# Designs tried in a protein design run: peptides against a protein of PDB entry 5T59. Part 29

Target 1, 112 residues: chain A of PDB entry 5T59
Amino acid sequence: TTPTMQSTSLLTEHLGYPPISLVDDIINAVNEIMYKCTNAMEKYLMQRNIIGKKDFSDEIKIGTAKLESLLENSVDKNFDKLELYVLRNILSIPSDLLEENRFRLLHHEKLV
Target 2, 90 residues: chain B of PDB entry 5T59
Amino acid sequence: EHIRFQRLVQVCNKALEESIRKLQSWEKIHECFPNYGQTREGIENLTVCQQQVIKLWSNLSRVEFDAIFHERSIEEKLNQLDDLINKARS

## One batch from the design tools (peptide; made by RFdiffusion4, then SolubleMPNN)

Design b1_p11_6_s4 (from b1_p11_6, 4 letters changed)
Fold by OpenDDE base, seed 1:
Structure b1_p11_6_s4 (fold): chain B 112 residues (1-112), chain C 90 residues (1-90), chain A 11 residues (1-11)
Amino acid sequence: as target 1 above (112 residues)
Amino acid sequence: as target 2 above (90 residues)
Amino acid sequence: MDKEIEEFINS
């Protein structure tokens, strides 16, 4: 099921922030971590770029770029799935609680 | 009784594990460095690099995600949401 | 975070 405006409003009131904000934080964090990891790999290997009399700098740059692309694609896929799951199944309100009488319950509990 | 926060942690861990899975493949790592990986020293460097980046991924994600969960008070809020739903259905 | 990254690079 897709989140409704009513559900979003109630959850925003409950959380103190829109549900999407949590997902945004998670996705922003993993993206930052991803590029820190790939950058670290490149720097590690570039400090070890010479084996014998051969300089492998170009191969290292190309290779780490390929790994970065692989990781980017996987992160995008898996965290898009995460976003949908979180918003639909975790940060969600059952339809029966969106009825008038149950709507009051959620609001009342917050005020008491 | 409280299930939503546990599910959040589980889905985050799953996404992190699935995302790093390809970097856990030695074959995927090696094929990106076909000539470098033909040298003994290159193989040693790639082996250490693979181990270290996976460790870094795990450690950074744990620290950052825990910080997010704390800053957003999400465990408390999700537990409260579970309680509200349970009350409404009782 | 930066410390851990530097430790990796210099490992």
Scores: peptide ipSAE 0.641, ipTM 0.948, DockQ to the pose 0.880
Fold by OpenDDE base, seed 2:
Structure b1_p11_6_s4 (fold): chain B 112 residues (1-112), chain C 90 residues (1-90), chain A 11 residues (1-11)
Amino acid sequence: as target 1 above (112 residues)
Amino acid sequence: as target 2 above (90 residues)
Amino acid sequence: MDKEIEEFINS
């Protein structure tokens, strides 16, 4: 079930921030980590680019770029799934509670 | 009774684990460096590189995600949410 | 964070 405007508002009030903000933080973090990892990999290998008489710098650059792409695709896929799951199942209010009386209860608990 | 935060942690760990899976494949790593990986020294470097990047991924994600969870007070908030829901159903 | 990265690169 897709989150409603009402549930979003209630959760925002409860959390002190919109639910999507948490997901944004997570996604931004993993993206940063991802590029730090791939960059580190490239730098590690580039410092070891000469084997014997051969310079593998070009191959290393291409290879690490390929790995970065693979990781990007995987991160995108898995964290898109995460986003949907978190917003629908974790940062959510059950539909049976999205009624006037239930809203009042949740709102009351916040204000008291 | 408190289930939401546990689920959040589980989903995050799963996403992180699944995301790094491709880099855990030696075959995929080697395929990206076909000539470099044909040398003894290259194989050694790639082996260390693979191990270290996976370690780095794990360490950085742990630190950063814990920081996010702390800054957002998400465990407390999710526990409270569970309690509110349970109360509403009682 | 940067320390761990440097340790990796220099490992």
Scores: peptide ipSAE 0.641, ipTM 0.948, DockQ to the pose 0.875
Fold by OpenDDE base, seed 4:
Structure b1_p11_6_s4 (fold): chain B 112 residues (1-112), chain C 90 residues (1-90), chain A 11 residues (1-11)
Amino acid sequence: as target 1 above (112 residues)
Amino acid sequence: as target 2 above (90 residues)
Amino acid sequence: MDKEIEEFINS
């Protein structure tokens, strides 16, 4: 199900931050990790760019760029799915609880 | 009883695993280095590189995601959410 | 973090 404004507000109150903020943290982290990985690959191979009498620097640069693109596409795809799942199934409030009486319960627990 | 945090961990792990899957393919790696990978040394270097980057991916993600979960107190908050929902349905 | 991994990062 699609998150509602009420759900977002209640969860923000409960969490102390908007649900999307958690997802943003996760996505930002994986992006950082991704580029650290690809950078490490390039550096590692560039230190080993000469084999025999051949210099493979250009091929290494192109190849690592291709791998980076491949990883970027995969990360984007899978973490878009993650975002959707988290916001709809984890950081969500069941529809039957989106009533005044149920909202009161959430507020009560916060104040206690 | 408490299910949401477990699901969060599971979906994060799945996303991480699926994201790195193509780098786990030797064929995909080799295709990016067609001439370099035709040399003995090149193959050796690519093999080590592949192994190490996968380990780096795994370790960095574990550390960073755990840090996020801690900073956001998400386990506690999700457990509380589960409890609230269960209580409301009681 | 593993020393070997650090070496890889810093290579």
Scores: peptide ipSAE 0.107, ipTM 0.928, DockQ to the pose 0.429
Fold by OpenDDE base, seed 5:
Structure b1_p11_6_s4 (fold): chain B 112 residues (1-112), chain C 90 residues (1-90), chain A 11 residues (1-11)
Amino acid sequence: as target 1 above (112 residues)
Amino acid sequence: as target 2 above (90 residues)
Amino acid sequence: MDKEIEEFINS
């Protein structure tokens, strides 16, 4: 089930922020972490680029770039699934409650 | 009773685990460094690098995601949502 | 984070 405008509004009121904002935070965080990881790999190996008087710098740069791409693709795929799941199944309101009853409960909670 | 936050944690962990899976493959790592990985020192360096990046991935994600959850008060909010839904259906 | 992880980040 796709989130409705009504559901989004109600959840925004409850959360204090739009549901998508949480997902955005998560995705932004993992992307930052991803590049920190790949950057660390490249730097670590580049400091160890010479073995037996042979310079492997070019191979290291190409190899780490390939690993970065591999990780990027995996992150994109898995966190797209995460976004869909969170918005549909976690940050969601059952359709039967998207009526007067849900509204009353939210109002009641704010008054108490 | 309270199920939504648990599901959030589970799906986050699943996404993180699946995302790093290919880097956990030594074969995938070695394929990216075919000549470097033919040397003893190269293998040693790649081994350490692989282990450390996986640890870094795990540690950073734990810290950052926990911070997000705290800043957004998401556990409390999701528990409240569960309670509201259950109350409405009772 | 522990020293080992920090060293890797800063390598």
Scores: peptide ipSAE 0.108, ipTM 0.928, DockQ to the pose 0.428

Design b1_p11_7_s1 (from b1_p11_7, 6 letters changed)
Fold by OpenDDE base, seed 5:
Structure b1_p11_7_s1 (fold): chain B 112 residues (1-112), chain C 90 residues (1-90), chain A 11 residues (1-11)
Amino acid sequence: as target 1 above (112 residues)
Amino acid sequence: as target 2 above (90 residues)
Amino acid sequence: DELEKEWKSLD
């Protein structure tokens, strides 16, 4: 299930970077997007915090924090699954290509 | 023939869709603002806010993920990987 | 599809 050192090495040579680097980029991006979304939500509601004579600022702050936590948990879960899927099914080398003769083929293709 | 990049796009979309699912629930949104959401104006504001956040989530993820894919040349690299695998098996 | 099947297996 976990990529082998040999597979990682071959893919790194092919990609020009370690396979995990792509996943890291994706996860970093979604985390940034997540906080941009929750921040935008809080700001939008805080601009509309007074209805009638009632100030809902405290409720808005608490509520948006709860939603942020909810989103964080979901992002963590689903992008952990994504990482596993990508490394297993996309950035992987079939076992039949992890033989000596197949390794030479991959290196040869890079050099020509 | 070329399948890996398609799978990458699909799994990214899947993760994004599943991640935002909770925010798509009006009930969950309303629960976080129990008194604010009892007012007409509050409901209206929350409704607009929910829609805007979901759109922002979708738009930003599209732009950022496409940028990553481009910077990493991942479509080309995955296509090449598919070709190498197919060649080795022929 | 294959993705959905694999995705569920990751739970």
Scores: peptide ipSAE 0.602, ipTM 0.951, DockQ to the pose 0.840
Fold by OpenDDE base, seed 2:
Structure b1_p11_7_s1 (fold): chain B 112 residues (1-112), chain C 90 residues (1-90), chain A 11 residues (1-11)
Amino acid sequence: as target 1 above (112 residues)
Amino acid sequence: as target 2 above (90 residues)
Amino acid sequence: DELEKEWKSLD
């Protein structure tokens, strides 16, 4: 279930930022980490690209690119799931509290 | 009583673990380097590389995610949210 | 595991 406008507004007020902003931070971070990892792998292997008299540079570049793609796909899939889970089960307000009388409690807490 | 932050940590770990799972497969690594991996030195290099990448993944994610959680004060905010919900239901 | 069940449901 997609979060309601009301829940988003209330959570934004509570958090000081929209709930999606946290998810964005997480996703941006993992993407950065992902490329750091793949870059490190390529660099490590490229420093060891010659074995005997054979240069494996081309194979290394292609191979690391394949692994990068594999990781990208996995990150996309799993962190899309994370986003859904976080917004549905963590950064959410139960429907029974999305009533007028309950909204007062949340607003009251902020003002106190 | 406080459950949301725990869930956040758990789901982050889950996503990270599942994301790196395929790189933990030696078979998949080797498949990407069919000729390189036929050499003794190549196998050794790939083995070390795989281990280092996994460690880097784990270490960087821990540091960066903790920083995000701190900057967003998310533990405190989620605990407060739990408290508000519990209070409303009391 | 509740998380695991929910995680699988998101596939």
Scores: peptide ipSAE 0.603, ipTM 0.951, DockQ to the pose 0.844
Fold by OpenDDE base, seed 4:
Structure b1_p11_7_s1 (fold): chain B 112 residues (1-112), chain C 90 residues (1-90), chain A 11 residues (1-11)
Amino acid sequence: as target 1 above (112 residues)
Amino acid sequence: as target 2 above (90 residues)
Amino acid sequence: DELEKEWKSLD
């Protein structure tokens, strides 16, 4: 089930922030981690770029760029899936609780 | 009874695992360094590099995600949500 | 595993 405006409002009140904000934090974090990893890889290999009097700097730069792209594509795909899963199955309110009487209960509990 | 936070942790781990899966493939790593990887030293360097990156990925994600969960008080909030839902259905 | 089922459905 796709999140509704009503559920978003209720969850925002409960959480103190919009549900999407949590997902954004997670995605921003993994993106930062991703580039730290690829940067570390490039630096490590560039410090070891000469083997048998051959300079592999160009190959290392190209290769690490390819791996970065590979990881970037995978991160994008899988964390898009994560976003959908979280918003649908975790940060969600069952439809039966979106009725008037259930809504009042949630509101009451928040205020008490 | 409390299920939502557990699901959050699980799906985060799943996304992280699936994201790094291709870098865990030696074949894919080697393909990116066709000549470098034909040398003994190159293979050794790539092996260490691959291992270090995977560890860095795992460690950083654990620390950062835990920090996010704490800052957002998400475990408590999700437990409360579970309780509210269960109470409403009782 | 419910997570796995849902995860696959998101492909």
Scores: peptide ipSAE 0.600, ipTM 0.951, DockQ to the pose 0.833
Fold by OpenDDE base, seed 1:
Structure b1_p11_7_s1 (fold): chain B 112 residues (1-112), chain C 90 residues (1-90), chain A 11 residues (1-11)
Amino acid sequence: as target 1 above (112 residues)
Amino acid sequence: as target 2 above (90 residues)
Amino acid sequence: DELEKEWKSLD
């Protein structure tokens, strides 16, 4: 289930930042890494674009673009799943701690 | 006792693994370069390229994710969260 | 494992 506003507030107070910020950092990082990888692949192959008397530059550009697209789609899918998992199973507050008495306890522990 | 940070590491690894899975397939790579991959040199180049990209993916992700976890103090915070939850349930 | 089970459920 989607985190409640109360859960988000409590976690934000505990973490010092909204839970989604961690996920955003992770996703931003993997996207940067992804394009570094695809760029490296293209550059490597383009440095080796001529074999014999044939120039494979066009094929390399098309092929690397296809692989980039495949990777983009996979990253998007799997890190969307990651986001859901993290917010539901890791950065979550059990329902029993959302009760009034438990809420106070959490704040008390933080302040002590 | 402390389980949340372990889960975070595990799910990050899972997402990374699943994301790179298709690039680990030689068949998937080769079909993107049908003529280039019919040459001896092309096959050699693609083989090295595949290996290097996968290594780069793994190494960069490790470094960057560890940096994020450190900057966000997430291990400490998740351990504290585990402790708070366990204490509240006692 | 438990992670794998949960991961598949997110499809």
Scores: peptide ipSAE 0.596, ipTM 0.951, DockQ to the pose 0.847

Design b1_p11_7_s2 (from b1_p11_7, 4 letters changed)
Fold by OpenDDE base, seed 5:
Structure b1_p11_7_s2 (fold): chain B 112 residues (1-112), chain C 90 residues (1-90), chain A 11 residues (1-11)
Amino acid sequence: as target 1 above (112 residues)
Amino acid sequence: as target 2 above (90 residues)
Amino acid sequence: SEFDEEWESLD
């Protein structure tokens, strides 16, 4: 299930970077996007915080914070699954290629 | 033949879709603003806000993920990996 | 789909 050191080394050589680096980029990006979305939501509603004579600023702040928490939990769950899937099924080397003769082939292809 | 990059796109889309699912629920949105959402104007504002956030989520993720894929040359690298695997098995 | 089955089988 977990990538081997050998697999990681070979993929790092092929990619020019460790496989986990791609996942890190994706996760960092979605986290940034998440907070941009929640921030935009809060700002939009805070510009519309007064209806009639009632000021809903406190409710808006609490409500947007709750939504942010919901989104955070969902992002954490689903992108943890993504990480596992990518490292297991996409950025992986089949066991039959982890033999000595196959390793030489991979190195040879890189050099030609 | 080339399958890994397609899978990468699929899993990214899946994770993004599942992550935003809660915000797509009007009930969950309304529950966070119980008094604000009892007013006509409040409902209208929340409706627009919900739609805009979902669109922003979709647009930003598309742009940022495409940028990552380009910077990492991941499509090319995954295609090459597929080719190497297929060659080794032939 | 096959992918959906794989996704649901994850932790």
Scores: peptide ipSAE 0.561, ipTM 0.949, DockQ to the pose 0.736
Fold by OpenDDE base, seed 4:
Structure b1_p11_7_s2 (fold): chain B 112 residues (1-112), chain C 90 residues (1-90), chain A 11 residues (1-11)
Amino acid sequence: as target 1 above (112 residues)
Amino acid sequence: as target 2 above (90 residues)
Amino acid sequence: SEFDEEWESLD
């Protein structure tokens, strides 16, 4: 089930922030981590770019770029799935509780 | 009774695991360095590099995600949400 | 697991 405006409002009130903000934090974090990892990889290999009097700098740069792209694509795919799962199954309110009487209960409990 | 935070941790771990899976493949790593990986030293360097990156990925993600969860008080909030839902259904 | 099934059903 797709999140509704009503559920988003209720969850925002409960959390103190919109549900999507949590997902954004997670995605931003993993993106930062991703580039730190690929950068570390490139630097490590570039410090070891000469083997048997051969300079592999160009190959290393191209290779690490390919791995970065591979990781980037995988991160995008899997964390898009994460976003959907979180918003649908974790940061969600069951439809039966979006009725008037249930809504009042949630609101009341939050204010008390 | 409290299930949502557990699910959050689970889905985060799953996404992280699936994201790094391809880098765990030696074959894919080697394919990116076809000539470098044909040397003994190159293979050794790639092996160490692969291991270090995977560890870095795991360590950084753990630290950063825990920080996010703490800053957002998400465990407490999700537990409260579970309780509210259960109470409403009782 | 149930989670795995849910995960695979996404995108």
Scores: peptide ipSAE 0.564, ipTM 0.949, DockQ to the pose 0.772
Fold by OpenDDE base, seed 1:
Structure b1_p11_7_s2 (fold): chain B 112 residues (1-112), chain C 90 residues (1-90), chain A 11 residues (1-11)
Amino acid sequence: as target 1 above (112 residues)
Amino acid sequence: as target 2 above (90 residues)
Amino acid sequence: SEFDEEWESLD
């Protein structure tokens, strides 16, 4: 289930930042890494684009673009899943602690 | 007792692993370079390239994710969260 | 594993 506003508020107070911020950092990082990887691949192959008398530059560009697209799609899919898992199962507060009395207890423990 | 941070590491590794899975397939790599991959040198270059990219993916992700976890103090915060929850249930 | 099942059940 999607986190409640109350849960988000409590976690934000505990973490010092909204839970989604952690996920955003992770996703931003992997996207940066992804393009570094694809760029490195293209550069490596383009430095080796001529074999014998044939120039494979066009094929390399097309091929690396295809791989980049495949990686992009996979990253999007899997890190969307990661986001859901993190927010639902890791950065979550059990429903029993969202009750009034438990809510107060959580705040009390934090402040003490 | 402390389980949330372990789960975070686990899910990050899973997402990274699944994301790079297709690049680990030689067949998929070769399919993108059908003529280049028919040459001896091309095969050699693609082999090295594949290996290096996968290593780069793994190394960069480790460094960057660890940095994020440190900057966000997430291990400490998740451990504290576990403790708070367990205490509240006692 | 339990985690794998949870992961596969997502989306």
Scores: peptide ipSAE 0.563, ipTM 0.949, DockQ to the pose 0.716
Fold by OpenDDE base, seed 3:
Structure b1_p11_7_s2 (fold): chain B 112 residues (1-112), chain C 90 residues (1-90), chain A 11 residues (1-11)
Amino acid sequence: as target 1 above (112 residues)
Amino acid sequence: as target 2 above (90 residues)
Amino acid sequence: SEFDEEWESLD
């Protein structure tokens, strides 16, 4: 199930920020990390691009780009899943507590 | 009783692990460098590179995610959320 | 594990 406006409002009040903001932070971080990793790999290999009498610079650049693409696809897939899981199962209010009386109680408890 | 933060850590680790899984495959690495990997030195370099990247991935993610969790006070907030929910059910 | 099952059930 998708988050409701009520749950989002309650969680925003509780957290001090919208739930999605946490997910955004995580995703932004992993994307940055991803490119740091691929950049480091390319740099490392490019410093070792000549073996014997052959220059492998072109192959290294192409190969690293392929690995970057592979990692990008995997990151996109898995962190999309993460987003769904977090918003559905972690940053969520159980449906049985979203009824009027229980919702009010939860809100009241937060404010008292 | 407190379960949400543990789940958050768990799902973050899972996503990170699954994301890096293909880079842990030597075969996949080697396929990207078919000629380079046919040399002794190339194999050695790729081996070290693979290990370093995986470590870098792990270390950077740990540092950055912990920083996010701290800045967002998420452990405390999730524990409080668990408590509020449990109280509402009682 | 239970979590693994949940993870695999996601879109």
Scores: peptide ipSAE 0.563, ipTM 0.949, DockQ to the pose 0.727

Design b1_p11_7_s3 (from b1_p11_7, 5 letters changed)
Fold by OpenDDE base, seed 5:
Structure b1_p11_7_s3 (fold): chain B 112 residues (1-112), chain C 90 residues (1-90), chain A 11 residues (1-11)
Amino acid sequence: as target 1 above (112 residues)
Amino acid sequence: as target 2 above (90 residues)
Amino acid sequence: SEFDEEWNSLD
């Protein structure tokens, strides 16, 4: 279930930022980490590209690119699931609190 | 009583673990370097590389996610949310 | 676990 406009507004007021902003931070971070990892891998192997008299530079570049793609696909899948889980089960307002009386309570707590 | 922040940490760990799972497979690593991995030195280099990448993944994610949680004050905010919900239902 | 069930249900 997609978050309602009401829940988003209430959570934004409570958090000081929209709920999706937290998810965005997490996803941006993991993407950065992902490319740091693949870059480090390529650099490490490229420093060790010659074994005997054979140069494996081309194979290393292709291989690391394949691994990067593999990791990208996995990150996309799992963090899409994370986004859905967070917005549904963590940054959510129960339906019984999405009533006028309950809204007043949340606003009151903020002002006190 | 307070459950939401625990769930956040849990789901973050799950996503990270599942994302790196394929890189933990030696077979998948070796398949990407079929000729390089046929040499003794190549196998050694790939082994070290695999281990280092996994460690880097784990360490960087821990540091960065903790920073995000701190900057967003998410533990406090989620605990407050739990309290508000519990109070409303009491 | 309960979480695993929830996680798998997202697919």
Scores: peptide ipSAE 0.587, ipTM 0.950, DockQ to the pose 0.904
Fold by OpenDDE base, seed 2:
Structure b1_p11_7_s3 (fold): chain B 112 residues (1-112), chain C 90 residues (1-90), chain A 11 residues (1-11)
Amino acid sequence: as target 1 above (112 residues)
Amino acid sequence: as target 2 above (90 residues)
Amino acid sequence: SEFDEEWNSLD
């Protein structure tokens, strides 16, 4: 199930930030890393673009672009799964605790 | 008793591992450079490049994710959450 | 593992 507004509010209060903010940080980081990796690959190969009097620059550019696309697709897929898992199973409050009396307890601990 | 942070680390590692899996395939790498990879020198370059990218991926992700976890105090917060939940159930 | 099962059950 998806997180409720109540759980989001409680977790935001506990964390000091919305749960989604952590996921956003992770996703932003991996995206940056992804492009750093593909850029590094392109740069490395472009420095070695001539072999036997033949210039492979065009093939290298196309090839690295293809790999970037493959990586992008994989990152998108797997970190979408990560987001779902984190929000459902990690940054979540069990449904049995999302009751009036349980809310009091959580708030009490927060205030103490 | 504390389980949430362990799960966070686990799922992050899983996502990273699965994301880089295709780049770990030599066949997929070679397919992107069909003519370049037909040369001896090209194969050597691609081999080194593949290894370097994988290392870079691993190193950067470790550093950046640890920084995020620290900045967000997520281990502490998740441990506290575990404790609160356990306390509520006791 | 249990986690793998959970992971594979996701979209």
Scores: peptide ipSAE 0.589, ipTM 0.950, DockQ to the pose 0.738
Fold by OpenDDE base, seed 1:
Structure b1_p11_7_s3 (fold): chain B 112 residues (1-112), chain C 90 residues (1-90), chain A 11 residues (1-11)
Amino acid sequence: as target 1 above (112 residues)
Amino acid sequence: as target 2 above (90 residues)
Amino acid sequence: SEFDEEWNSLD
């Protein structure tokens, strides 16, 4: 079930911001964290790139890039699922409250 | 009574856990460094690296998500939403 | 769990 315009409006009024804004914050945060993690990994290994007179810099760069891609794909998938779950099951208004009489009640409760 | 915020925390944890799952696999890590990982020092370095990344992932996500939840007052707002819904249904 | 079922049912 996709959120309706009415639901979005009511939730925006209640939250003080659109529901999607929370999801955006979460997704932006995890993307930043992801980059920090992959960057840290690369730097750590690049500081240890020479073993037994062999330079593994190229392998490290390729390997960390592969892991970054793997993580990125997983983040995209799972946080898209998160977005759907949040908007459908958490930041949602039951249909019975979207009726006119219940709609007024919600507004009344907010104003009182 | 109040369930929505707990669900939010739950789904955030789930997404984070599923996202990092492949990095928790030593096999996946080793496959990316086939020659480096054949050396003793390489294995040691990769082991530490894997551990550190997972810890960093967990710690940063906790701090950042808690900050977001606070800034958005989401626990309070979701509790209020639960209350409003329950009241309307009573 | 119920949540797991909900999660797995998502696209």
Scores: peptide ipSAE 0.589, ipTM 0.950, DockQ to the pose 0.736
Fold by OpenDDE base, seed 3:
Structure b1_p11_7_s3 (fold): chain B 112 residues (1-112), chain C 90 residues (1-90), chain A 11 residues (1-11)
Amino acid sequence: as target 1 above (112 residues)
Amino acid sequence: as target 2 above (90 residues)
Amino acid sequence: SEFDEEWNSLD
């Protein structure tokens, strides 16, 4: 179920910001973290690129890129799910309270 | 009963755990470095690298997510939301 | 767990 405009308005009033803003913060953060991790991995291995008489720099670059892609795909999938879960189950108003009388009560309670 | 913030923490942890799961597989790591990983020294380096990345992932996510939660006052707001909803149902 | 069921249902 997609959040209604009424729910969004009520939650925005309550939170002081739109519900989606929290999700955006989370997603932006994990994306930044993801690339920090992959960058760290590449740098660590590139500092150890020569073993014996062989230079593995090219293999390291390709390998870390592959791992980055794997992580990107997983992050995209799981945090898309997170977004849905948060907006549907956490930052939401139960449907039974969106009726006129109960909606008014909830809104009134917030303002009083 | 306050449940929403607990759920938020839970779903964040779940998403983080599922996202890093493949990097926790030694087999998948090794597959990306087929020749490098055939050397003793390479295996050692990959092992340390894997462990460090996982730790970095966990530490950075904890710090950043906690900062977000604090800046958004989300625990307080979600608790209040629970209370408001429960009161409305009474 | 209940949460796991909810999480899996999103797919």
Scores: peptide ipSAE 0.588, ipTM 0.950, DockQ to the pose 0.895

